Peptides against a protein of PDB entry 4Z5W. Designs and how they scored, part 4

Target 1, 305 residues: chain A of PDB entry 4Z5W
Amino acid sequence: IPDVFLELNKLWYFSAQSNLFNGEMPRSLSNSRSISLLSLRNNTLSGQIYLNCSAMTNLTSLDLASNSFSGSIPSNLPNCLRLKTINFAKIKFIAQIPESFKNFQSLTSLSFSNSSIQNISSALEILQHCQNLKTLVLTLNFQKEELPSVPSLQFKNLKVLIIASCQLRGTVPQWLSNSPSLQLLDLSWNQLSGTIPPWLGSLNSLFYLDLSNNTFIGEIPHSLTSLQSLVSKENAVEEPSPDFPFFKKKNTNAGGLQYNQPSSFPPMIDLSYNSLNGSIWPEFGDLRQLHVLNLKNNNLSGNIP

## One batch from the design tools (peptide; aimed at target 1 K90 A164 K248)

Design b1_p8_7_s4 (made by RFdiffusion4, then SolubleMPNN; from b1_p8_7, 3 letters changed)
Fold by OpenDDE base, seed 2:
Structure b1_p8_7_s4 (fold): chain B 305 residues (1-305), chain A 8 residues (1-8)
Amino acid sequence: as target 1 above (305 residues)
Amino acid sequence: EVPTNIMT
């Protein structure tokens, strides 16, 4: 990428996604006062990620995902006072989240999916201080760590939490009961154990629940049949979606389905591939908005309602 | 199935 961004003093949006750009980000780009939205996703860019936050005063969205960047997560990003959305998926950092992210008050949406992030306890302890954090994607990190259940963790404004395919141990964390705005929860493909907690049915905005491919035991909580978002079509106020898309692969060999907004996900309860027992509650028939109920590969018995 | 991911 040429080092010409000093001359482009009116450039608001720069998208150079899915090209063959190599080398480092040009220094003039890292110092751009005009750029609000920057996307360099899916290139071969390398070197250390550096942004001059004192210069980049208009930066609101940063997508650097699927590049060959090396080194540390930029600890100065919280100094980008308008930066809301960050996509760092598939950048192999081999790092912890910087302590400076405690001060990241502008942050609304963060993805570190498949970024070799370590120490989930530290990550959650840091990110709970991000008061405006609504979307958090941490899939394919924290391999075989324990999901912290510390009740002091508070994500008051959290709407989307995705921590899938980490082989995480532990239970469904009780601190999520303090996230009343939670709409989408994916904890699939872990080693989570215990019972599914009844308080999940009190999350009135929860329309997408994936707990599949874990080691959950006991009965399906009857409270899941009373999930308000799945009983009634509330006019969910269209909340600002993250500037990065979500992807779900149905099959390992298929291209992932792209979802541009959390609201584009089908209303779903997936409890498949666990050790759940008891009956299917007939009151699942009250979930008039439910598109997908997946209970396959459990120890369920009785009549199908 | 592959879980929800940001496939960038």
Scores: peptide ipSAE 0.201, ipTM 0.866, DockQ to the pose 0.244
OpenDDE base, seeds 1, 3, 4, 5: peptide ipSAE 0.129, 0.155, 0.086, 0.183; ipTM 0.851, 0.839, 0.815, 0.848; seed 5 fails the geometry check

Design b1_p8_8 (made by RFdiffusion4)
Pose (drawn by RFdiffusion4):
Structure b1_p8_8 (pose): chain A 291 residues (1-233, 242-249, 256-305), chain P 8 residues (1-8)
Amino acid sequence: IPDVFLELNKLWYFSAQSNLFNGEMPRSLSNSRSISLLSLRNNTLSGQIYLNCSAMTNLTSLDLASNSFSGSIPSNLPNCLRLKTINFAKIKFIAQIPESFKNFQSLTSLSFSNSSIQNISSALEILQHCQNLKTLVLTLNFQKEELPSVPSLQFKNLKVLIIASCQLRGTVPQWLSNSPSLQLLDLSWNQLSGTIPPWLGSLNSLFYLDLSNNTFIGEIPHSLTSLQSLVSKPDFPFFKKGLQYNQPSSFPPMIDLSYNSLNGSIWPEFGDLRQLHVLNLKNNNLSGNIP
Amino acid sequence: SSAYITTE
């Protein structure tokens, strides 16, 4: 990509995604005072990611995903004070999230999916301090690590939480109850154990719950039949494993408890869930009748 | 196996 961005001082939108571009991002792009939306994803771009946050005061959305970059996660990123969305998926950082991210108050959407992020314990202790974070994707990282149960964790405004295919040990942590506005929860494809917490039924905005492919035991909590959003009625897309979904509401309401060790019966009160589109209880130890 | 959500 040519180094001409000093000359293009009115450029607020630049999208070069899904091309064959290689090499580093030109430094002038890293200094652009006018750039707002930048999407370079799905190229062969490489090198240490450098962004001058004193210079890029208009940067609001950054998508460098699925590229050949290496080095660390830039620690100066919280200083890009208008930056609201970062898609850093499929960049092999082989690194932890910098502590400075606790100060990233403009951040509302973050994806480190399949990015070789280590130490979920430190990553979540940091990111809980980003007060405006509404969506977090940590899928395919933290391999075989433990999902922290530390009760001090609070993600207050969190709407979407996805940490799948990390083979995480531990249980569904109670501190997730500190995210009362949670819409979409995906903990699938992990090594999670214990029972399914009844408090999940207390999440009034939750419409999508994927607990599939874990080691969960015990009963289906009765509270799931009283889930409010299941009983009654911005750009950074998601892929389901790939089928594209543009926003969290693009996912039809679902309960997927499949591929666990769950026991007991199916509650008749599930009939109360009139807005439920998908119920997947396959590959469990469930017994009794079908209500 | 059941599906999971990711980003690209």

Design b1_p8_8_s1 (made by RFdiffusion4, then SolubleMPNN; from b1_p8_8, 5 letters changed)
Fold by OpenDDE base, seed 1:
Structure b1_p8_8_s1 (fold): chain B 305 residues (1-305), chain A 8 residues (1-8)
Amino acid sequence: as target 1 above (305 residues)
Amino acid sequence: MPSFLTTE
């Protein structure tokens, strides 16, 4: 990418996604006062990620996903006082979340999908301080770590939590009960154990639940038949989507089905590929907004209602 | 196999 962005003093939106751009990010781009939205997703850009937050006073959205960047996560990003959305998916950082992210009050949406992030305990302990954080995606990180169950963790404004395919150990963490606005939870493809907790049915905004491909045991909690967002349409809050798409993948190497907004996901309960037992509750019939109920590959018995 | 969500 040429170093000409100093001349582009009115450039508000720069999208160069899905091209063949290589080399480093131009210095003039890293110092742009005009840019609000920067997307360089799916290129071959390299070097260290550096943004001059004191210059980039209009930066609101940053998508650098699927590039060949190296080095540390930029610890100065919280100084970008208007920065709301960050997509750093598929950047091999091999790092922990910077402690500076405790101060990231502008942050609303964060993805580190497949970014070799380490120490989930530290990551969640830091990110809980981001009071405006609504979307958190941490898929394909934290290999074989334990999902912290520390009850002091609080994500009060969290709406979308995706921590899939991490081989995480532990149980469904009680601290998620402190996220009453949670709409989408994906903890699939882990090694989570124990029972599915009944308090999940108290998350009145939860319309998408994926606990598939874990080691859950016991019965399906009856409280899931009373998920209010799946009973009535009235609670379908169309919230501002993150500026990055989601992909529903069956494996790490296949192309996924693209979803531009979390609201575009079909209302779903996926408990498949566990060791759940007991019956299917007939009261799942009360979930009139439910599009997908996936209970396959469990130890369920009795009648199908 | 079940699916999972990513942003990549």
Scores: peptide ipSAE 0.663, ipTM 0.966, DockQ to the pose 0.852
OpenDDE base, seeds 2, 3, 4, 5: peptide ipSAE 0.654, 0.648, 0.641, 0.653; ipTM 0.965, 0.965, 0.962, 0.964

Design b1_p8_8_s2 (made by RFdiffusion4, then SolubleMPNN; from b1_p8_8, 4 letters changed)
Fold by OpenDDE base, seed 1:
Structure b1_p8_8_s2 (fold): chain B 305 residues (1-305), chain A 8 residues (1-8)
Amino acid sequence: as target 1 above (305 residues)
Amino acid sequence: MPSFITTE
């Protein structure tokens, strides 16, 4: 990418996604006062990620996903006082979340999908301080770590939590009960154990639950038949979606189905590929907004209602 | 196999 962005003093939106751009990000781009939205997703950009937050005073959205960047996660990003959305998916950082992210009050949406992020305990302990954080995607990180169950963790404004395909150990963490606005939860493809906790049915905004491909045991909690968002058409307030798409993948190497917003996911309960037993509750019939109920590959018995 | 969500 040429170093000409100093001349582009009115450039508000720069999208160069899905091209063949290589080399480093131009210094003039890293110092742009005008840019609000920067997307360089799916290129071959390299070097260290550096943004001059003191210059980039209009930066609101940053998508650098699927590039060949190296080095540390930029610890100065919280100084970008208007930065709301960050997509750093598929950047091999091999790092922990910077402690500076405790101060990231502008942050609303964060993805580190497949970014070799380490120490989930530290990551969640840091990110809980982001009062405006609504979307958190941590898929394909934290290999074989334990999902922290520390009850002091609080994500009060969290709407979308995706921590899939991490081989995480532990149980469904009680601290998620402190996220009453949670709409989408994906904890699939882990090694989570124990029972599915009944308090999940108290998350009245939860329309998408994926606990598939874990080691859950016991019965399906009856409280899942009373998920209010699946019983009634609440006006799904079209909250501002993250400026990055989501992909539903069957494996790490396949192309996924693209979803531009979390609200585009069909209302779903997926408990498949566990060791759940007991019956299917007939009261799943009360979930009139449910599009997908996936209970396959469990130890369920009795009648199908 | 079940699917999971990414942003990549």
Scores: peptide ipSAE 0.676, ipTM 0.966, DockQ to the pose 0.859
OpenDDE base, seeds 2, 3, 4, 5: peptide ipSAE 0.667, 0.670, 0.664, 0.676; ipTM 0.966, 0.966, 0.963, 0.966

Design b1_p8_8_s3 (made by RFdiffusion4, then SolubleMPNN; from b1_p8_8, 3 letters changed)
Fold by OpenDDE base, seed 1:
Structure b1_p8_8_s3 (fold): chain B 305 residues (1-305), chain A 8 residues (1-8)
Amino acid sequence: as target 1 above (305 residues)
Amino acid sequence: SSSFLTTE
């Protein structure tokens, strides 16, 4: 990418996604005062990520996903006072989340999907301080770590939590009960154990639940038949989606089905590929907004209601 | 197999 962005003093949106750009980010781009939205996703850009937050005063959205960047996560990003959305998916950092992210008050949407992030305990302990954080994607990180169950963790404004395919150990964490606005939860493809907690049915905005491909045991909580967002249409709050798409993948190497907004996901309960027992509750019939109920590959018995 | 969500 040429180093000409100093001359482009009115450039508000720069999208160069899904090209063949290589080399480093231009220094003039990292110092642009005009840019609000920057997307360089799905290129071959390399080097250290550096943004001059003191210059980039209009930066609101940053998508650098699927590039060959190296080095540390930029610890100065919280100084970009208008930066709301960050997509750093598929950047091999091999790092922990910077402690400076405790101060990231502008942050609303963060993805580190498949970015070799380490220490989930530190990551969640840091990110809980981001009071405006609504979307958090941490899929394909934290290999074989334990999902922290520390009850003091609080994500009050969290709407979308995705921590899939990490081989995480532990149980469904009690601290998620402190996220009453949660709409989408994906904890699939882990090594999570124990029972599915009944308090999940108290998350009145939860329309998409994926606990598939874990080691959960016991019965399906009857409280899941009372998820209000799946009973009535009126609670489908169209919340502002993050400026990055989601992908539903069947495996790590395949292209996923693209979803531009979390609201575009069909209302779903997926508990498949566990060791759940007991019956299917007839009261799943009360979930009139439910599009997908996936209970396959469990130890369920009795009648299908 | 089940699916999972990513942003990549």
Scores: peptide ipSAE 0.672, ipTM 0.953, DockQ to the pose 0.854
OpenDDE base, seeds 2, 3, 4, 5: peptide ipSAE 0.656, 0.654, 0.654, 0.663; ipTM 0.950, 0.948, 0.948, 0.950

Design b1_p8_8_s4 (made by RFdiffusion4, then SolubleMPNN; from b1_p8_8, 4 letters changed)
Fold by OpenDDE base, seed 1:
Structure b1_p8_8_s4 (fold): chain B 305 residues (1-305), chain A 8 residues (1-8)
Amino acid sequence: as target 1 above (305 residues)
Amino acid sequence: MSSFLTTE
């Protein structure tokens, strides 16, 4: 990418996604006062990520996903006072979340999907301080770590939580009960154990639940038949989506189905590929907004309602 | 197999 962005003093939106750009990010781009939205996703850009937050006063959205960047996560990003959305998916950092992210009050949406992030405990302890954080994607990180169950963790405004395919150990963490605005939860493809907690049915905004491909045991909580967002349409809050797409993948190497917004996901309960027992509750019939109920590959018995 | 969500 040429170093000409100083001349482009009115450039508000720069999208160069899905090209063949290589080399480092131009210094003039890293110092642009005009850019609000920057997307360089799916290129071959390299070097260290550096943004001059004191210059980039209009930066609101940053998508650098699927590039060959190296080095540390930029600890100065919280100084970008208008920066709301960050997609750093598929950047091999091999790092922990910077402590400076405790101060990231502008942050609303963060993805580190498949970015070799380490220490989930530290990551969640840091990110809970981001009071405006609504979307958090941490898929394909923290390999074989334990999902912290510390009740002091609090994500009050969290709407989308995706921590899939991490081989995480532990149980469904009680601290998620402190996220009453949660709309989408994906904890699939882990090694989570224990029972599915009944308090999940108290998350009145939860329309998408994926606990598939874990080691859950016991019965399906009857409280899941009373998920209010799946009973009535009136609670389908169309919230502002992250400025980055989501992908539904069947495996790590396959192309995913693209979803531009979390609201575009069909209302779903996926509990498949566990060790759940007991019956299917007839009251799943009350979930009139439910599009997908996936209970396959469990130890369920009795009648299908 | 089940699916999972990513941003990549």
Scores: peptide ipSAE 0.665, ipTM 0.962, DockQ to the pose 0.867
OpenDDE base, seeds 2, 3, 4, 5: peptide ipSAE 0.653, 0.650, 0.651, 0.660; ipTM 0.961, 0.961, 0.960, 0.962

## One batch from the design tools (peptide; aimed at target 1 Y208)

Design b1_p9_1 (made by RFdiffusion4)
Pose (drawn by RFdiffusion4):
Structure b1_p9_1 (pose): chain A 291 residues (1-233, 242-249, 256-305), chain P 9 residues (1-9)
Amino acid sequence: IPDVFLELNKLWYFSAQSNLFNGEMPRSLSNSRSISLLSLRNNTLSGQIYLNCSAMTNLTSLDLASNSFSGSIPSNLPNCLRLKTINFAKIKFIAQIPESFKNFQSLTSLSFSNSSIQNISSALEILQHCQNLKTLVLTLNFQKEELPSVPSLQFKNLKVLIIASCQLRGTVPQWLSNSPSLQLLDLSWNQLSGTIPPWLGSLNSLFYLDLSNNTFIGEIPHSLTSLQSLVSKPDFPFFKKGLQYNQPSSFPPMIDLSYNSLNGSIWPEFGDLRQLHVLNLKNNNLSGNIP
Amino acid sequence: SSAFITTTS
């Protein structure tokens, strides 16, 4: 990509995604005072990611995903004070999230999916301090690590939480109850154990719950039949493993408890869930009748 | 196996 961005001082939108571009981002792009939306995803771009946050005061959305970049996660990113969305998926950082991210108050959406992020314990202790974070994708990182149960963790405004296919040990942590506005929860494809917490049924905005492919035991909590959003009625897309979904509401309401060790019966009160589109209880130890 | 969500195709 040419280094001409000093000359293009009115450029607020630049999208070069899904091309064959390689090399580093030009420095002038890293200094652009006018750029707001930048999408370079799905190229062969490489090198240490550098962004001058004193210079890029209009930067609101950054998508560098699925590229050949290496080095660390830039620690100065919280200083890009208008930056609201970062898609850093499929960049092999082989690194931890910098502590400075606890100060990233403009951030509302973050994806480190399949990015070789280590230490989920430190990553979550940091990111809980980003008060406006509404969506977090940590899928395909933290391999075989433990999902922290530390009760001090609070993600208050969190709407979407996805940490799948990390083979995480531990249980569904109670501190997730500190995210009362949670819409979409995906903990699938992990090594999670214990029972399914009844408090999940207390999440009034939750419409999509994917607990599939874990080691969960015990009963289906009765509270799931009283889930409010299942009983009664911005750009950074998601892919399901790939089928594209543009926003969290693009996912039909679902309960997927499949591929666990769950026991007991199916509650008749599930009939109360009139807005439920998908119920997947396959590959469990469930017994009794079908209500 | 059941599906999971990511941000890349």

Design b1_p9_1_s1 (made by RFdiffusion4, then SolubleMPNN; from b1_p9_1, 4 letters changed)
Fold by OpenDDE base, seed 1:
Structure b1_p9_1_s1 (fold): chain B 305 residues (1-305), chain A 9 residues (1-9)
Amino acid sequence: as target 1 above (305 residues)
Amino acid sequence: MSSFITTVE
């Protein structure tokens, strides 16, 4: 990318995604006072990610996903006082979340999907301080770590939590009950065990639940038949979507189905590929807004209601 | 197999 962004003093949006750009980010781009939206997703950019947050006072969205960047996660990003959305997916950091992210009050949406992030305990302990954090995607990280169950963890404004395909151990963490605005939960493709907790049915905004491909045991909580967002046609307020798309994948190598916003996901309960037993509750019929009920590959018995 | 969500292809 040429070093000409000093001349582009009115440039508000720069999208150069899905090109063949290589080398480092030009210094003039990292110092742009005008840019609000920066997307360089799906290129071959390299070097360290550096942004001069004191210069980049208009930066609101950053998508650097699927690049060959190296080094640490930029610890100075919280100094970008307007930065709301970050997509750092598929950047091989091999790092922990910086401690400075405790101060990241502008942050609303964060993805580190498949970014070789380590230490889920530290990551969640840091990110809980981001009071405006609504969307958190940590898929394909933390390989074989334990999902922390520390009850003090609190994500009050969290709406989308995706921590899939991490081979995480542990149970469904009680601290998620402190997220009453949670709309989408994906904990699929882990090694989570124990029972599915009944308090999940108290998450009145939860329209998408994926606990598939884990080691859950026991009965399906009857409280899931009373998920208010799936009973009533309450228009899920179209919340400001993250400036990055989501992809639903059957495996790491398959093409994904693209979803531009979380509200585009069909209302779903997926409990498939577990060791759940007991019956299917007839009261799943009360979930009039439910599009997908997936209970396959369990130990369920009795009648299909 | 079940699916999972990510933010990249």
Scores: peptide ipSAE 0.623, ipTM 0.956, DockQ to the pose 0.929
OpenDDE base, seeds 2, 3, 4, 5: peptide ipSAE 0.615, 0.609, 0.598, 0.615; ipTM 0.955, 0.953, 0.951, 0.955

Design b1_p9_1_s2 (made by RFdiffusion4, then SolubleMPNN; from b1_p9_1, 6 letters changed)
Fold by OpenDDE base, seed 2:
Structure b1_p9_1_s2 (fold): chain B 305 residues (1-305), chain A 9 residues (1-9)
Amino acid sequence: as target 1 above (305 residues)
Amino acid sequence: LPSFLTTVE
């Protein structure tokens, strides 16, 4: 990428994703006063990620995903006072989330999917201070760590939580009950154990629940038949989605089905590939908005309602 | 096998 962004003093949106750009980010780009949206996703860019947040005063969205960047997560990103959306997926950091992210009040959407992030406890302890955080994606990190269940963790404004394919141990954490606005939860492809907690059915905005491919035991909580978002057509006000798409993948190497917005996901309960027992509740028939009920590969018994 | 969500292909 040429070092010409000083001359481009009116450039508001720079989209150069899905190209073959290599080398480092141009210094003039890292100092751009005009850029609001920067997407360099799916290139071969290298070096350290450096952004001059004192210069980049208009930066609102940053997508650097699927690049060959190295080094630490830039600790100065909270100084980018308008920065809302960050996609750092598929950047091999081998790092913890910086402590400075406690101060990241502008942050609304964060993805570190498949970024070799370590220490989930520290990550969640830091990120709970991001009061405006609505979307958090931590898929393919924290390999074999324990999902913290500390009840003091609070993500009050969280709408989308995805922590899939981490081989995480532990239980469904009680602190998620402090997220009453949660719409989408994916904890699939972990080693989570225990029972599915009944309080999940109290998350009135929860329309997409994926707990598939874990080690959950016991009965399906009857409270899941009372999920209000699946009973009634709430006019889901299209909340501003993250400036990055989601991908539904069957494995790490397969192409994903792209979803541009969380609202575009079909309403779903996926509890498949667990050790759940008991009956299928007839009251699943009350979930008139439910598109996908996946209970396959469990120990369920009785009649199909 | 079930699927999972990511933000990149």
Scores: peptide ipSAE 0.634, ipTM 0.963, DockQ to the pose 0.912
OpenDDE base, seeds 1, 3, 4, 5: peptide ipSAE 0.631, 0.624, 0.612, 0.626; ipTM 0.963, 0.962, 0.960, 0.962

Design b1_p9_1_s3 (made by RFdiffusion4, then SolubleMPNN; from b1_p9_1, 6 letters changed)
Fold by OpenDDE base, seed 2:
Structure b1_p9_1_s3 (fold): chain B 305 residues (1-305), chain A 9 residues (1-9)
Amino acid sequence: as target 1 above (305 residues)
Amino acid sequence: MPSFLTTVE
């Protein structure tokens, strides 16, 4: 990418995604006063990520996903006072989330999917201080760590939580009950154990639940038949989605089905590939908005309602 | 196999 962004003093949106750009990010780009949205996703950019947040005063969205960047996560990103959306997926950091992210009050959407992030306990302890955080994606990190169950963790404004394919141990954490606005939860492809907690059915905005491919035991909590978002057509006000798409993948190497907005996901309960027992509740028939009920590959018994 | 969500292909 040429180092000409000083001359482009009116450039508001720069999208150079899905190209063959290599080398480092231009210094003039890292100092751009005009850029609000920066997307360099799906390139071969390298070096350390550096952004001059004192210069980049208009930066609202940053997508650097699927690049060959190296080094630490930039600890100065919280100084980008308008920065709302960050996609750092598929950047091999081999790092913890910086402590400075406690101060990241502008942050609304964060993805570190497949970024070799370590220490989930520290990550969640830091990110809970991001009061405006609505979307958090941590898929393919924290390999074989324990999902912290510390009840003091609070993500009050969380709408989308995805921590899939981490081989995480532990249980469904009680601190998720402190997220009453949660719409989408994906904890699939972990080693989570215990029972599915009944309080999940109290998350009235939860329309997408994926707990598939874990080690959950016991009965399906009857409270899941009372999920209000699946009973009634709430006029889901299209909340501003993250400036990055989601991908539904069957494995790490397959192409994903793209979803541009969380609202575009079909309403779903996926509890498949667990060790759940007992009956299928007839009251799943009350979930008139449910598109996908996936209970396959469990130990369920009785009649199909 | 079950699916999972991510933000990159």
Scores: peptide ipSAE 0.609, ipTM 0.960, DockQ to the pose 0.910
OpenDDE base, seeds 1, 3, 4, 5: peptide ipSAE 0.604, 0.597, 0.585, 0.602; ipTM 0.959, 0.959, 0.955, 0.958

Design b1_p9_1_s4 (made by RFdiffusion4, then SolubleMPNN; from b1_p9_1, 5 letters changed)
Fold by OpenDDE base, seed 1:
Structure b1_p9_1_s4 (fold): chain B 305 residues (1-305), chain A 9 residues (1-9)
Amino acid sequence: as target 1 above (305 residues)
Amino acid sequence: MSSFLTTVE
């Protein structure tokens, strides 16, 4: 990318995604005072990610996903006082979340999907301080770590939590009950065990639940038949979507179905590929907004209601 | 197999 962004003093939006750009980010781009939205997703950019947050006072969205960047996660990003959305997916950091992210009050949406992030305990302990954090995607990280169950963890404004395909151990963490605005939960493709907790049915905004491909045991909590967002036609308020798309994948190597907004997901309960037993509750019929109920590959018995 | 969500292809 040429070093000409000093001349582009009115440039508000720069999208150069899905090109063949290589080398480092030009210094003039890292110092742009005008840019609000920067997307360089799906290129071959390299070097260390550096942004001059004191210069980049208009930066609101940053998508650097699927690049060959190296080094640490930029610890100075919390100094970008307007930065709301960050997509750092598929950047091989081999790092922990910086402690400075405790101060990241502008942050609303964060993805580190498949970014070789380590220490989920530290990551969640840091990110809980981001009071405006609504979307958190940590898929394909923390390989074989334990999902923290520390009850003090609190994500009050969290709406989308995706921590899939991490081979995480542990149970469904009680601290998620402190997230009453949670709309989408994906903990699929882990090694989570124990029972599915009944308090999940108290998450009145939860319209998408994926606990598939884990080691859950026991009965399906009857409280899931009373998920208010799936009973009532209350229009899930179209919340400002993250400036990055989501992909629903059947395998790490398969093409994903693209979803531009979390609200575009069909209302779903997926409990498939577990060791759940007991019956299917007839009261799943009360979930009039439910589009997908996936209970396959369990130990369920009795009648299909 | 079940699906999972991510932000990249």
Scores: peptide ipSAE 0.624, ipTM 0.957, DockQ to the pose 0.928
OpenDDE base, seeds 2, 3, 4, 5: peptide ipSAE 0.616, 0.603, 0.599, 0.615; ipTM 0.956, 0.954, 0.953, 0.956

